# Ledger of designs, part 94: peptides against a protein of PDB entry 5JNO

Target 1, 112 residues: chain A of PDB entry 5JNO
Amino acid sequence: MVAKFQPPPEYQLTAAELKQIVDQSLSGGDLACRLLVQLFPELFSDVDFSRGCSACGFAAKRKLESLHLQLIRNYVEVYYPSVKDTAVWQAECLPQLNDFFSRFWAQREMED

## One batch from the design tools (peptide; made by RFdiffusion4, then SolubleMPNN)

Design b1_p25_7_s2 (from b1_p25_7, 14 letters changed)
Fold by OpenDDE base, seed 5:
Structure b1_p25_7_s2 (fold): chain B 112 residues (1-112), chain A 25 residues (1-25)
Amino acid sequence: as target 1 above (112 residues)
Amino acid sequence: MEAEREAALEALLAEAAAKGEMLND
Protein backbone atom coordinates (compact mmCIF):
# COMPACT_ATOMS: atom_id res chain seq x y z
CA MET B 1 0.00 0.00 0.00
CA VAL B 2 1.33 3.39 -0.98
CA ALA B 3 1.87 5.68 1.97
CA LYS B 4 -0.62 8.46 2.41
CA PHE B 5 0.63 11.77 1.09
CA GLN B 6 1.82 14.16 3.76
CA PRO B 7 2.24 17.83 3.00
CA PRO B 8 5.60 19.35 3.82
CA PRO B 9 5.49 21.23 7.10
CA GLU B 10 5.87 24.60 5.41
CA TYR B 11 2.70 23.95 3.44
CA GLN B 12 0.54 22.65 6.25
CA LEU B 13 -2.61 24.63 6.84
CA THR B 14 -4.59 24.44 10.03
CA ALA B 15 -8.27 23.73 9.84
CA ALA B 16 -8.97 27.34 10.70
CA GLU B 17 -6.66 28.66 8.00
CA LEU B 18 -8.19 26.40 5.41
CA LYS B 19 -11.68 27.35 6.48
CA GLN B 20 -10.87 31.00 6.03
CA ILE B 21 -9.86 30.36 2.46
CA VAL B 22 -12.90 28.18 1.87
CA ASP B 23 -15.18 30.86 3.21
CA GLN B 24 -13.86 33.16 0.52
CA SER B 25 -14.35 30.59 -2.20
CA LEU B 26 -17.41 29.93 -4.29
CA SER B 27 -16.35 26.68 -5.96
CA GLY B 28 -13.70 24.03 -5.98
CA GLY B 29 -11.93 25.75 -8.82
CA ASP B 30 -12.05 29.07 -7.05
CA LEU B 31 -10.75 27.46 -3.89
CA ALA B 32 -7.93 25.89 -5.85
CA CYS B 33 -6.83 29.26 -7.19
CA ARG B 34 -6.94 30.84 -3.77
CA LEU B 35 -4.91 28.00 -2.35
CA LEU B 36 -2.38 28.48 -5.13
CA VAL B 37 -1.89 32.10 -4.15
CA GLN B 38 -1.77 31.40 -0.44
CA LEU B 39 0.48 28.37 -0.51
CA PHE B 40 2.88 29.40 -3.24
CA PRO B 41 3.27 33.17 -3.39
CA GLU B 42 6.76 32.64 -4.78
CA LEU B 43 5.24 31.45 -8.05
CA PHE B 44 3.95 34.95 -8.63
CA SER B 45 7.23 36.70 -7.93
CA ASP B 46 9.90 37.83 -10.34
CA VAL B 47 12.49 36.70 -7.85
CA ASP B 48 14.13 33.35 -8.39
CA PHE B 49 13.02 30.79 -5.88
CA SER B 50 14.65 27.58 -4.77
CA ARG B 51 13.37 25.58 -1.87
CA GLY B 52 15.83 23.88 0.41
CA CYS B 53 13.59 20.87 0.76
CA SER B 54 14.96 17.96 -1.24
CA ALA B 55 11.45 16.80 -1.98
CA CYS B 56 10.52 20.14 -3.48
CA GLY B 57 13.74 20.80 -5.32
CA PHE B 58 14.21 23.82 -7.48
CA ALA B 59 10.94 25.33 -8.55
CA ALA B 60 10.98 26.64 -12.06
CA LYS B 61 9.60 30.10 -12.52
CA ARG B 62 6.15 30.40 -13.97
CA LYS B 63 5.42 26.70 -13.88
CA LEU B 64 2.97 24.66 -11.86
CA GLU B 65 4.62 21.46 -10.80
CA SER B 66 3.11 18.19 -9.68
CA LEU B 67 3.81 18.94 -6.04
CA HIS B 68 1.91 22.21 -6.24
CA LEU B 69 -1.07 20.53 -7.82
CA GLN B 70 -1.04 17.63 -5.42
CA LEU B 71 -0.97 19.85 -2.38
CA ILE B 72 -3.77 22.02 -3.67
CA ARG B 73 -5.87 18.99 -4.54
CA ASN B 74 -5.40 17.54 -1.08
CA TYR B 75 -6.84 20.63 0.53
CA VAL B 76 -9.62 21.05 -2.00
CA GLU B 77 -10.71 17.48 -1.31
CA VAL B 78 -11.46 18.38 2.28
CA TYR B 79 -14.42 20.50 1.26
CA TYR B 80 -15.01 19.16 -2.23
CA PRO B 81 -14.55 15.42 -1.94
CA SER B 82 -15.70 14.95 -5.52
CA VAL B 83 -12.27 16.04 -6.72
CA LYS B 84 -10.97 12.73 -5.45
CA ASP B 85 -12.27 11.62 -8.80
CA THR B 86 -9.53 12.48 -11.26
CA ALA B 87 -12.05 13.31 -13.94
CA VAL B 88 -13.64 15.91 -11.70
CA TRP B 89 -10.29 17.34 -10.72
CA GLN B 90 -9.30 17.65 -14.35
CA ALA B 91 -12.60 19.20 -15.34
CA GLU B 92 -13.24 21.61 -12.49
CA CYS B 93 -10.01 22.56 -10.79
CA LEU B 94 -7.04 21.90 -13.01
CA PRO B 95 -8.21 24.09 -15.90
CA GLN B 96 -8.99 26.89 -13.47
CA LEU B 97 -5.54 26.69 -11.96
CA ASN B 98 -3.81 26.65 -15.31
CA ASP B 99 -5.85 29.53 -16.66
CA PHE B 100 -5.38 31.57 -13.53
CA PHE B 101 -1.66 31.05 -13.47
CA SER B 102 -1.08 31.55 -17.18
CA ARG B 103 -3.23 34.66 -17.30
CA PHE B 104 -1.31 36.21 -14.47
CA TRP B 105 2.01 35.82 -16.19
CA ALA B 106 0.65 36.72 -19.58
CA GLN B 107 -0.49 40.03 -18.16
CA ARG B 108 2.79 40.62 -16.41
CA GLU B 109 4.81 39.89 -19.50
CA MET B 110 2.83 42.41 -21.47
CA GLU B 111 3.17 45.10 -18.84
CA ASP B 112 6.83 44.61 -18.01
CA MET A 1 5.62 45.97 -7.81
CA GLU A 2 4.26 44.17 -4.79
CA ALA A 3 1.11 46.24 -4.69
CA GLU A 4 0.59 45.83 -8.40
CA ARG A 5 1.10 42.10 -8.15
CA GLU A 6 -1.39 41.85 -5.36
CA ALA A 7 -3.94 43.87 -7.29
CA ALA A 8 -3.52 41.64 -10.31
CA LEU A 9 -4.00 38.53 -8.21
CA GLU A 10 -7.10 39.93 -6.58
CA ALA A 11 -8.57 40.76 -9.95
CA LEU A 12 -7.95 37.26 -11.23
CA LEU A 13 -9.37 35.74 -8.08
CA ALA A 14 -12.46 37.83 -8.58
CA GLU A 15 -12.82 36.36 -12.02
CA ALA A 16 -12.43 32.86 -10.64
CA ALA A 17 -15.06 33.60 -8.05
CA ALA A 18 -17.45 34.87 -10.68
CA LYS A 19 -17.00 31.69 -12.63
CA GLY A 20 -17.67 29.73 -9.50
CA GLU A 21 -20.96 31.48 -9.07
CA MET A 22 -21.92 30.60 -12.59
CA LEU A 23 -21.14 26.95 -11.99
CA ASN A 24 -23.35 26.94 -8.94
CA ASP A 25 -26.38 28.13 -10.95
Scores: peptide ipSAE 0.507, ipTM 0.886, DockQ to the pose 0.096
Fold by OpenDDE base, seed 1:
Structure b1_p25_7_s2 (fold): chain B 112 residues (1-112), chain A 25 residues (1-25)
Amino acid sequence: as target 1 above (112 residues)
Amino acid sequence: MEAEREAALEALLAEAAAKGEMLND
């Protein structure tokens, strides 16, 4: 059996915190976007450390990694169990996450 | 700077919410 995914401690939400986000959400995709903002504010920072240090090997933080997506999916599953199906996740949540994230940075890049 | 970033995020979340409403109809 595959071990149950355990979120890193820094990304652990209480039931009350998760419920608050859910109460503000109208769909699984909407919930996913709100979780993205709440869990990973660093992904929306204008500070580009990769530009400042070529030697430290810091990668650009303007991408959604598998860990980000898995964490979000795990929380979404609590209230939208259907996203346990990969096809549902890829149809309902993943496109909205990608669009949300891409639109944010597209807007910022045009303003700078 | 932070206020502008937050406003941009809120606007995008509002769009996501609007789409959610459409899915609920």
Scores: peptide ipSAE 0.513, ipTM 0.887, DockQ to the pose 0.096
Fold by OpenDDE base, seed 3:
Structure b1_p25_7_s2 (fold): chain B 112 residues (1-112), chain A 25 residues (1-25)
Amino acid sequence: as target 1 above (112 residues)
Amino acid sequence: MEAEREAALEALLAEAAAKGEMLND
């Protein structure tokens, strides 16, 4: 018997915290985007960690990784159980997440 | 810079919300 997935402690939302986000959401895709912003603010940061260290060679990767998506999906699933179906997740949530994320950075790149 | 980032995120979230509302109809 496989235990249910538990998020890392740093990404563990209380029921109240999750409900607060859900109360602002109108769909699973909307909820997914809000969770993305709340859980992973670093993905939207312009902070350059290579600044001040010429040897670091740090290049921030601006991409949604499997762990990000899995964590978001787990929380979305609480209120939208249909996303347990991969087809539903891929049709309703993933495109919105990708569009949201890509549009953010596209806008930022166009400004400068 | 921070305020601009937040404004951009809020605008995009508003768009996502509008789409969500449409899907609930």
Scores: peptide ipSAE 0.511, ipTM 0.888, DockQ to the pose 0.096
Fold by OpenDDE base, seed 4:
Structure b1_p25_7_s2 (fold): chain B 112 residues (1-112), chain A 25 residues (1-25)
Amino acid sequence: as target 1 above (112 residues)
Amino acid sequence: MEAEREAALEALLAEAAAKGEMLND
């Protein structure tokens, strides 16, 4: 049996915490972006790329990985069950997440 | 640096919210 996906403890939200984020959200895509910021603040931190550190996982810190997306989707599904449909997830949430994340770093790169 | 990052995130979230609001119209 495939074990049910369980978020790591640091990424577990209580019902109350999730509700607060939902109450601030106007759509599934909006909720997804807010979850991204709340769950993974490290993805937005100015981590100095130590030149030559292939082992530090720097590249991973500036990319949305499948784990990040799956966690976000799991929470979004609670209040927007339509995203259980992959087509809906890919149309409504995933593009917004990618754009949100890309825009953030694009702006930061311009400031350097 | 932290304040600027936070402001940038809030601005982008505002855009996401605006899009969400549009979808609800």
Scores: peptide ipSAE 0.513, ipTM 0.888, DockQ to the pose 0.096

Design b1_p25_7_s3 (from b1_p25_7, 12 letters changed)
Fold by OpenDDE base, seed 5:
Structure b1_p25_7_s3 (fold): chain B 112 residues (1-112), chain A 25 residues (1-25)
Amino acid sequence: as target 1 above (112 residues)
Amino acid sequence: MEELRRRHEEELLEEAKAKGEMLDD
């Protein structure tokens, strides 16, 4: 049986919030990057939340996980239904997400 | 087109930096 992905409450965007982000976006890939910044600001922080958890780590916070990508894709799909095709998602959105995230941390490393 | 994309990306990087730094405080 097929179930529809439902984001956790802290990552649930209203139609108005999503529209605002879309209005600022130039493409599906750009939208994906904007969603990354808006939904997961913790991925751009140096704060270590590994206190009391051996499974958590500083380095782990600098990676895009499957849940992050799945959630972003779900929102992008609303306005760019072509990303339902995995090939389109991998060609138009994933490279931009990875490049953006990599550039961010590359810049931060130079500033430290 | 390319210039617009570049500017958007730079602005978004700055926004990401700001959001991360707020969490670092």
Scores: peptide ipSAE 0.667, ipTM 0.938, DockQ to the pose 0.964
Fold by OpenDDE base, seed 1:
Structure b1_p25_7_s3 (fold): chain B 112 residues (1-112), chain A 25 residues (1-25)
Amino acid sequence: as target 1 above (112 residues)
Amino acid sequence: MEELRRRHEEELLEEAKAKGEMLDD
């Protein structure tokens, strides 16, 4: 039995919200980066939430987890069905996501 | 096209920065 992935309520986008993000996107990879910013703003914060969760390490909070990537991929697939192919996802979206996230923190480190 | 991509990325980085800082308040 194949279970369909369903996003938690906190990460649920309406069709109108998703379309607005898509209209601002230049490509599937760019869309993925925009979704990253919209869905997970906490990944771009310096706030340490380790006090609330003893199991949550600081280093883990500055990484893109599989759940983050899966949620983003699910939304990207709506307008770019080709990313259902893992090879396409890894070639078009993952590199841009990782580069964007890395560049963000590299820039912040230089500003300190 | 490269210039457009560059400016687009810079704007998105600034948006991410703003959203993160908002959570710091």
Scores: peptide ipSAE 0.664, ipTM 0.937, DockQ to the pose 0.949
Fold by OpenDDE base, seed 3:
Structure b1_p25_7_s3 (fold): chain B 112 residues (1-112), chain A 25 residues (1-25)
Amino acid sequence: as target 1 above (112 residues)
Amino acid sequence: MEELRRRHEEELLEEAKAKGEMLDD
């Protein structure tokens, strides 16, 4: 069997840190978006530090990867245990995350 | 409630922008 997933140190939130984010959230979907911004600020930068290629000039795709989503879901489940149900996660949180992320970049593209 | 949600989203978008820009240096 697979061992319990542990987030990397840079993505490990204390109970107090998570509570602060939760206190600012209006829903599970809102919490998910706030976690996205807090955990992965690099996704909102024009520079991709993890996937960019300086040699070939390839620009990494702006997408939410499985690791991002899994980490966010793990924290959301603490206060919204219903998202343990995949159907609930896909109905209540994933659309909010995708919409928020797409709105961010759509606005940035209009400003350029 | 919709107004509160809208304000939260706008604030979060601004925060995301600020954090991203800090990494663009």
Scores: peptide ipSAE 0.666, ipTM 0.938, DockQ to the pose 0.947
Fold by OpenDDE base, seed 4:
Structure b1_p25_7_s3 (fold): chain B 112 residues (1-112), chain A 25 residues (1-25)
Amino acid sequence: as target 1 above (112 residues)
Amino acid sequence: MEELRRRHEEELLEEAKAKGEMLDD
């Protein structure tokens, strides 16, 4: 048996919290984008937590990583079970997530 | 439908901006 993915406690939404987000959503793709903003506000900040690490030279990349996407998909599946199909997830949610995230940073870069 | 989607996206972008700025302060 493969264990179900369990989100870290800091990313665990209650049923009520998830419902509030769903109530504002028009589609599975829209829900995915809303979950992105609600779960990972740090992805939309300019804070460089690695600034002080001169030893490792680590720089945080502004990218949607597998963990972010997996978490979002798990929540979207609750109300849109069709995204359990990878083809549906890749057609309906991933493009919207990537487009939304890219547009956000494109706008920020133009403001600087 | 397209207009509603556009407005939703714009509002969500503003929300994301606000949340990010709060972390920047």
Scores: peptide ipSAE 0.666, ipTM 0.938, DockQ to the pose 0.959

Design b1_p25_7_s4 (from b1_p25_7, 13 letters changed)
Fold by OpenDDE base, seed 2:
Structure b1_p25_7_s4 (fold): chain B 112 residues (1-112), chain A 25 residues (1-25)
Amino acid sequence: as target 1 above (112 residues)
Amino acid sequence: SAAERQRHMEELLQEAAAKGEMLDD
């Protein structure tokens, strides 16, 4: 048997915490966006971590990485099992995540 | 500012919610 994905301890949500987010959500895609905000607030920060360190990987702070997406998907699956199907994930959740994240930074980039 | 970021984030979440509601109908 293949071992199930386990979230890193720092991103482990209790059932109550997850339920609270779910109660605010109207769809799997909506839930995914809310999970993104709750789990990874650092991805929305203006803090320049590269100041004084070119190797800090600051540029990576504005990208959704595979780990982010996989973690979000695993939580979404708890209440929306249909996203276990990759086609559903790619149609309902992934585009909304990308749009949400891109639109957030698009406006911010224009203001800089 | 942090407050501006939060307001913008909330606005986008409302849009996502609206889309979700439409899909749920």
Scores: peptide ipSAE 0.547, ipTM 0.895, DockQ to the pose 0.096
Fold by OpenDDE base, seed 1:
Structure b1_p25_7_s4 (fold): chain B 112 residues (1-112), chain A 25 residues (1-25)
Amino acid sequence: as target 1 above (112 residues)
Amino acid sequence: SAAERQRHMEELLQEAAAKGEMLDD
């Protein structure tokens, strides 16, 4: 049996926590962006955690990795089951996530 | 600053919400 994807304990949301985010969301794409902010605040930080740590091989903080996307998708599926279809996920949620994340850092780079 | 980052993040979330509202219509 292939084990179903399980989120790490540090990224496990309760039903109440997830509902609070859903209540603020108007679509699956909107929900995905809000989940990104809530689950991974470190991706929006100016703190360089990789500096001085050659042993841990800390990845670049300005990239959405497959693990981030899979975790977000798992929660979005709870209220928007249509995103179980990869085509729907790629058409509705994934573009909004990428645009949101890219636009966030684009303005920051212009201010530097 | 942290406050500036938060304001920018909220602005982008409002844009995502507006798009979501349009898609829900």
Scores: peptide ipSAE 0.546, ipTM 0.894, DockQ to the pose 0.096
Fold by OpenDDE base, seed 3:
Formats: structure tokens, sequence, C-alpha cells
Structure b1_p25_7_s4 (fold): chain B 112 residues (1-112), chain A 25 residues (1-25)
């Protein structure tokens, strides 16, 4: 039996919480972006690292990792089953996630 | 500032929503 993916407890959403986000969303891609914000606020925060720290993972914190994407996809699939198709996920959700995340940080870099 | 980051995030979410609305149409 293939074990169903279970999100880590810190990233578990209740049905009511997920529904609330869905009710605010107009598409799978939109939902994905909102889930990104709700689940991983740390990806949008400035982390002050000590001067000269090369091991702080600053670059990693500005990247969407496979775990982030998998968790988001699992929730999106609940209301948009079509994203179970990888082609649909890559066409409808991933570009929006990447664009959203990139544009967020691009603006901040311009302001600095 | 945190407020500026939040405003920018909300703006981008609105753009994502607008795109989603176009897809439903």
Amino acid sequence: as target 1 above (112 residues)
Amino acid sequence: SAAERQRHMEELLQEAAAKGEMLDD
C-alpha cells in the first residue's frame, strides 16, 4: 500500500482553514500563491544574518524548495484535481508561484 | 518595512487573482 503523503504538523491546515483560502481564490494558481503566503511566511521575511556568515542559508531562503511545492500542490489538488496531472501543475500553478515569489523579491531588491 | 512588504504582497496576490478570474472566464 502506498502511504498517503501527510504534511508535517506545522504545515497542516484544517478543512475550514483551507476552505477559507479557497474561497478567496479564483484559480488553482491563485490558490497556490495564497497557500505559499499562508504556509511559509518565513520565505518573505528579512532574516538578519551575522556579518560574514556563509552558512546562514540566505540563498536557500529565497528559493522555493521541493517540499514547499509538494505541500502546496497537495492542498491545491483537493479543490483542483486537475493539478494531479504534472503538465497542468507546470502550466497553471508553477509559473504563477515562481512569478509571484520572484516579483516579491525583485521589488525589494530595487528598493534597497 | 513590514508594512511595505505586506502591501507589496497584497498587490501581487491581487494580480494573481485577476489572472485567475480571466481563466474562469
Scores: peptide ipSAE 0.547, ipTM 0.894, DockQ to the pose 0.096
Fold by OpenDDE base, seed 5:
Structure b1_p25_7_s4 (fold): chain B 112 residues (1-112), chain A 25 residues (1-25)
Amino acid sequence: as target 1 above (112 residues)
Amino acid sequence: SAAERQRHMEELLQEAAAKGEMLDD
């Protein structure tokens, strides 16, 4: 049997919360970007967490990790079942996520 | 500032939405 993926508690969305984001979205890729913003605001912050906690040694990273992508994909699949196909996910959603994230930081770096 | 980050984020989301609309058409 295949175990069903369960998001960590801090990243769980209610049906109503997810629907609200979906209602604002025009495509699976658009939805993915909106989920990225809503689920992981820390990825868009200038806060240096390594300075905030010397004991834990945690450092903020400006990259999308596999866990981020998996969580987003799981929610996107609810309303866009086609992304269950890895080829569709990689063609329609993943490039938009990477583009969105990279463009965000590209402009921020220019302004710094 | 936080406001500037938010504005930039919204701009990029609008672009993502526009792309989504294009794919739908």
Scores: peptide ipSAE 0.547, ipTM 0.895, DockQ to the pose 0.096

Design b1_p25_8_s1 (from b1_p25_8, 15 letters changed)
Fold by OpenDDE base, seed 1:
Structure b1_p25_8_s1 (fold): chain B 112 residues (1-112), chain A 25 residues (1-25)
Amino acid sequence: as target 1 above (112 residues)
Amino acid sequence: MAEAEREAHMEALLEEAKAKGEMLN
C-alpha cells in the first residue's frame, strides 16, 4: 500500500509562501536549499533536544533524513517538474543540499 | 561574475540559516 506523501501541517506551505521562496531562488538546487532553511530551522541550531527525548538524539540533527528530503523534493517539483525523475533529483538537487548542509556545519566548527 | 554571484548568494543563505538556528538556542 502506497499513499501519496502529505506534509505534516507544520510543514504545509501556502502557494504564496512557496512563491516567495521561489522568487529568491536562482535554480532548483538553490530552491531546495532555501526550503531546507525555511522548513527545518532546527537542523541549524546547537540545541541538544535529546535532553528530553531519548528517541530524538542530538546526532540526528546533523543528518538530512529521508523525510526531510522527500518534503523538499515535493515542493521543488512544483516549479521544477523535471526533479520527478530521480536521476535529475540526484544530479541537480541532492548534491546542492548536501554541500550546503556540510558547509554550514564546517563553517560553525571553524568559528568555535 | 556568475560564480561570484552564486557564492555570494550561498553565503547569504548560510547566514540566514545561522540566524534562524540561533533563534532556537
Scores: peptide ipSAE 0.656, ipTM 0.930, DockQ to the pose 0.961
Fold by OpenDDE base, seed 3:
Structure b1_p25_8_s1 (fold): chain B 112 residues (1-112), chain A 25 residues (1-25)
Amino acid sequence: as target 1 above (112 residues)
Amino acid sequence: MAEAEREAHMEALLEEAKAKGEMLN
């Protein structure tokens, strides 16, 4: 038996926390974007947090990594089980996540 | 929902993301 991926404690949401986010969401794609903001605020910061991880040496980048996407998808599936289908995930959630993230940094670049 | 409401919703979320990022700066 292969154990499922368990998110780090800082990314573990209770049922009540997840429901609160869902209640504010208009769709599965919108829920995905809200989860992105709630779980990974560091992706929206100008600070490089790679300094905090001397053990792995991994540098934070302004991109959505597979781990971020997998964690978000796991939570979205709770209320939108159709995203278990990869085709649905790629059509309904991924484009919205990428668009939201791109819009954020595009706006930031214009402000600077 | 109306498109205008959807856009306002996304703009609010973008502002929230900005605020959270700035808190870490």
Scores: peptide ipSAE 0.656, ipTM 0.932, DockQ to the pose 0.876
Fold by OpenDDE base, seed 5:
Structure b1_p25_8_s1 (fold): chain B 112 residues (1-112), chain A 25 residues (1-25)
Amino acid sequence: as target 1 above (112 residues)
Amino acid sequence: MAEAEREAHMEALLEEAKAKGEMLN
């Protein structure tokens, strides 16, 4: 049987919230980037959220981790079922996410 | 046109991300 996706409470979006994000999205890859901003605003902050964590470290705050990607993919699948195919996810969404995140920090580095 | 629209969306989203990050600083 197919089990329903159930994210952690801190990363739950209501149907209305998800629909609003989808309505603003041009593609599955675009939706993935919008979900990144909505779900994980801390990844775009200058604050060191990994302070005191020996396993994560400072550098971890500027990387997309497997948990981030999995949560985003689960939401994208709701409206773009094709990303259930790993090849589609890796071709359409992962490059968009990585490019978007890299562009953000590249821009920030130029401002500092 | 499709590429230009996509880029505009990306730029707007980058601005939103910046704003959200700054709110947490």
Scores: peptide ipSAE 0.659, ipTM 0.931, DockQ to the pose 0.969
Fold by OpenDDE base, seed 2:
Structure b1_p25_8_s1 (fold): chain B 112 residues (1-112), chain A 25 residues (1-25)
Amino acid sequence: as target 1 above (112 residues)
Amino acid sequence: MAEAEREAHMEALLEEAKAKGEMLN
């Protein structure tokens, strides 16, 4: 039996908090993007952490890691159980997450 | 209509992400 994924305390959402995000979402993919912004605002910051950690360069900061995606998926599953199917997750949520994140930084590059 | 609505949501969320990131700068 696989243990249930438990979010770290700093990323734990209450039912009310999650519901608020869901109420603003049009789909599972949209919900995933909203969760990305709410849970990981640091991914959208220009702060260079490379000076403080040689292992975490600025480039590494601008990547969606497996842990981010797993956490988001677990929350999305609460209201969209179909994403438990990997094929659905990969078709409906992953592309939207990647496109959203890429679009964000593409816009920022144009502003520089 | 659905596509336009999705785009509006995305644009608003992008602005929110920008604001949140700037608060951490």
Scores: peptide ipSAE 0.658, ipTM 0.931, DockQ to the pose 0.966

Design b1_p25_8_s2 (from b1_p25_8, 14 letters changed)
Fold by OpenDDE base, seed 4:
Structure b1_p25_8_s2 (fold): chain B 112 residues (1-112), chain A 25 residues (1-25)
Amino acid sequence: as target 1 above (112 residues)
Amino acid sequence: SMAARRQAAEEALLEEARAKGEMLN
């Protein structure tokens, strides 16, 4: 039996906060994108993670990680239970998230 | 159309994301 995922405190939404986002959403995929913006504004920032490590060659990647996606999915499931099905999640929400995120950075790269 | 409204909403959300990201810069 898989334990229920608990988000870190900084990513916990109250019922009222979540409802507000849902009320603005047009679909499950749209809700997912709105949650992305609300929960992880740092993903849309130009600030790099590590400025001090020249030895490791670490470069911050602009990617949606498993933890981001899992957290978003958990909230989406509250109002769109069908996304509990992985096939539905991958068809309805995941492509919209990836497209939204990629469009954001594609536009920024064209401006720079 | 529904498609047009969806597109407009997405563009608005992109702008919101930009604004929030810039606040962190």
Scores: peptide ipSAE 0.662, ipTM 0.937, DockQ to the pose 0.971
Fold by OpenDDE base, seed 5:
Structure b1_p25_8_s2 (fold): chain B 112 residues (1-112), chain A 25 residues (1-25)
Amino acid sequence: as target 1 above (112 residues)
Amino acid sequence: SMAARRQAAEEALLEEARAKGEMLN
């Protein structure tokens, strides 16, 4: 058996908070994107993301990291247990997350 | 349609993300 993943306190959602997000969601992929916005608003800011982290380059601001994806997957799994299957996660959620995040920054770049 | 609702929801979510990011600027 593997130890259960525990999110940092700042990324801990209550059952009520998670349910609210789920109720707004149209699919597992949509839920994943909503969780991205709710859990990690800092990824959508113009503030220098790498200022305090030498290991995090500018590219880190424009790409979702393993920790972010794992946290999102853990919450999506609560209501969509099929994403426990990596093939399902990679087909239904991961592409939507990446597309959503890419579209966000693509729009911002067009405004600059 | 379902597709139209998904598109509208995504656009709304993008705007929400923008707002949240700007609050941190």
Scores: peptide ipSAE 0.659, ipTM 0.937, DockQ to the pose 0.961
Fold by OpenDDE base, seed 1:
Structure b1_p25_8_s2 (fold): chain B 112 residues (1-112), chain A 25 residues (1-25)
Amino acid sequence: as target 1 above (112 residues)
Amino acid sequence: SMAARRQAAEEALLEEARAKGEMLN
């Protein structure tokens, strides 16, 4: 069994904060990407997170980890309950998240 | 079109992500 997921305090959104993000969203996949940007801005920085933490590496920064994805999914489920189905999550949200994140870093690589 | 609006929204969100990341650098 899997323990009940609880977001860390720094990633706890109020209903009002979540609603604001939802109001800007065009779809469940778009909502997921907006949550990614709002909750985890550090994933879009050039800061080396390996310094001071042996459990994380520089390469880990460029990866959407299971904890990030689970947290995003939990919030998406509030307005799109269908993503509780893993098949729906994998078809409607996960590809958009991966494409968005990959496109971000691809653009940055072209500018360097 | 809906496709054009989605594309524009994604590009705007990418720029927002860039700005937020740079603030942490």
Scores: peptide ipSAE 0.662, ipTM 0.936, DockQ to the pose 0.974
Fold by OpenDDE base, seed 3:
Structure b1_p25_8_s2 (fold): chain B 112 residues (1-112), chain A 25 residues (1-25)
Amino acid sequence: as target 1 above (112 residues)
Amino acid sequence: SMAARRQAAEEALLEEARAKGEMLN
C-alpha cells in the first residue's frame, strides 16, 4: 500500500482558510487556480524556489509539477468531490490550471 | 453576466499572483 500524500506544513490549510478561498471561488476550476496562487506564490516569482523544496530536491521553475497538482486536487475534492474522478479532474480543473499558469508567464515574457 | 464576472475574477487573480511573486523578488 502506498502512503497517503502528506502536505508540507507550510502548505497545510485549516478548514477556515480553505472555506475563505472557497467562498471567493466561482467553480471547481476557479477554486483550483485560487489555491495555486495562495499555496505556491513562489511559482510566480523570478527567484529560484528549488531551495525551498526539500521533499523533491528538484523543481521546474515554470511548470506545474505532480506534487503541486496533487495537493491542489486534494483540497478541491473537499468541496467538489466529483474531481475524485480522474476524467472530471482532467476536464474541469487541470486545463484551467495550466491555462492560468501559462497566461501568467506569457504576459510576463511580453513585458520583458 | 456570469461570463463577465468570471473574466474579471480571472484578471484580478492574475494581478494578485503578480503582486505575490514580486514581493518575493
Scores: peptide ipSAE 0.658, ipTM 0.936, DockQ to the pose 0.958; fails the geometry check

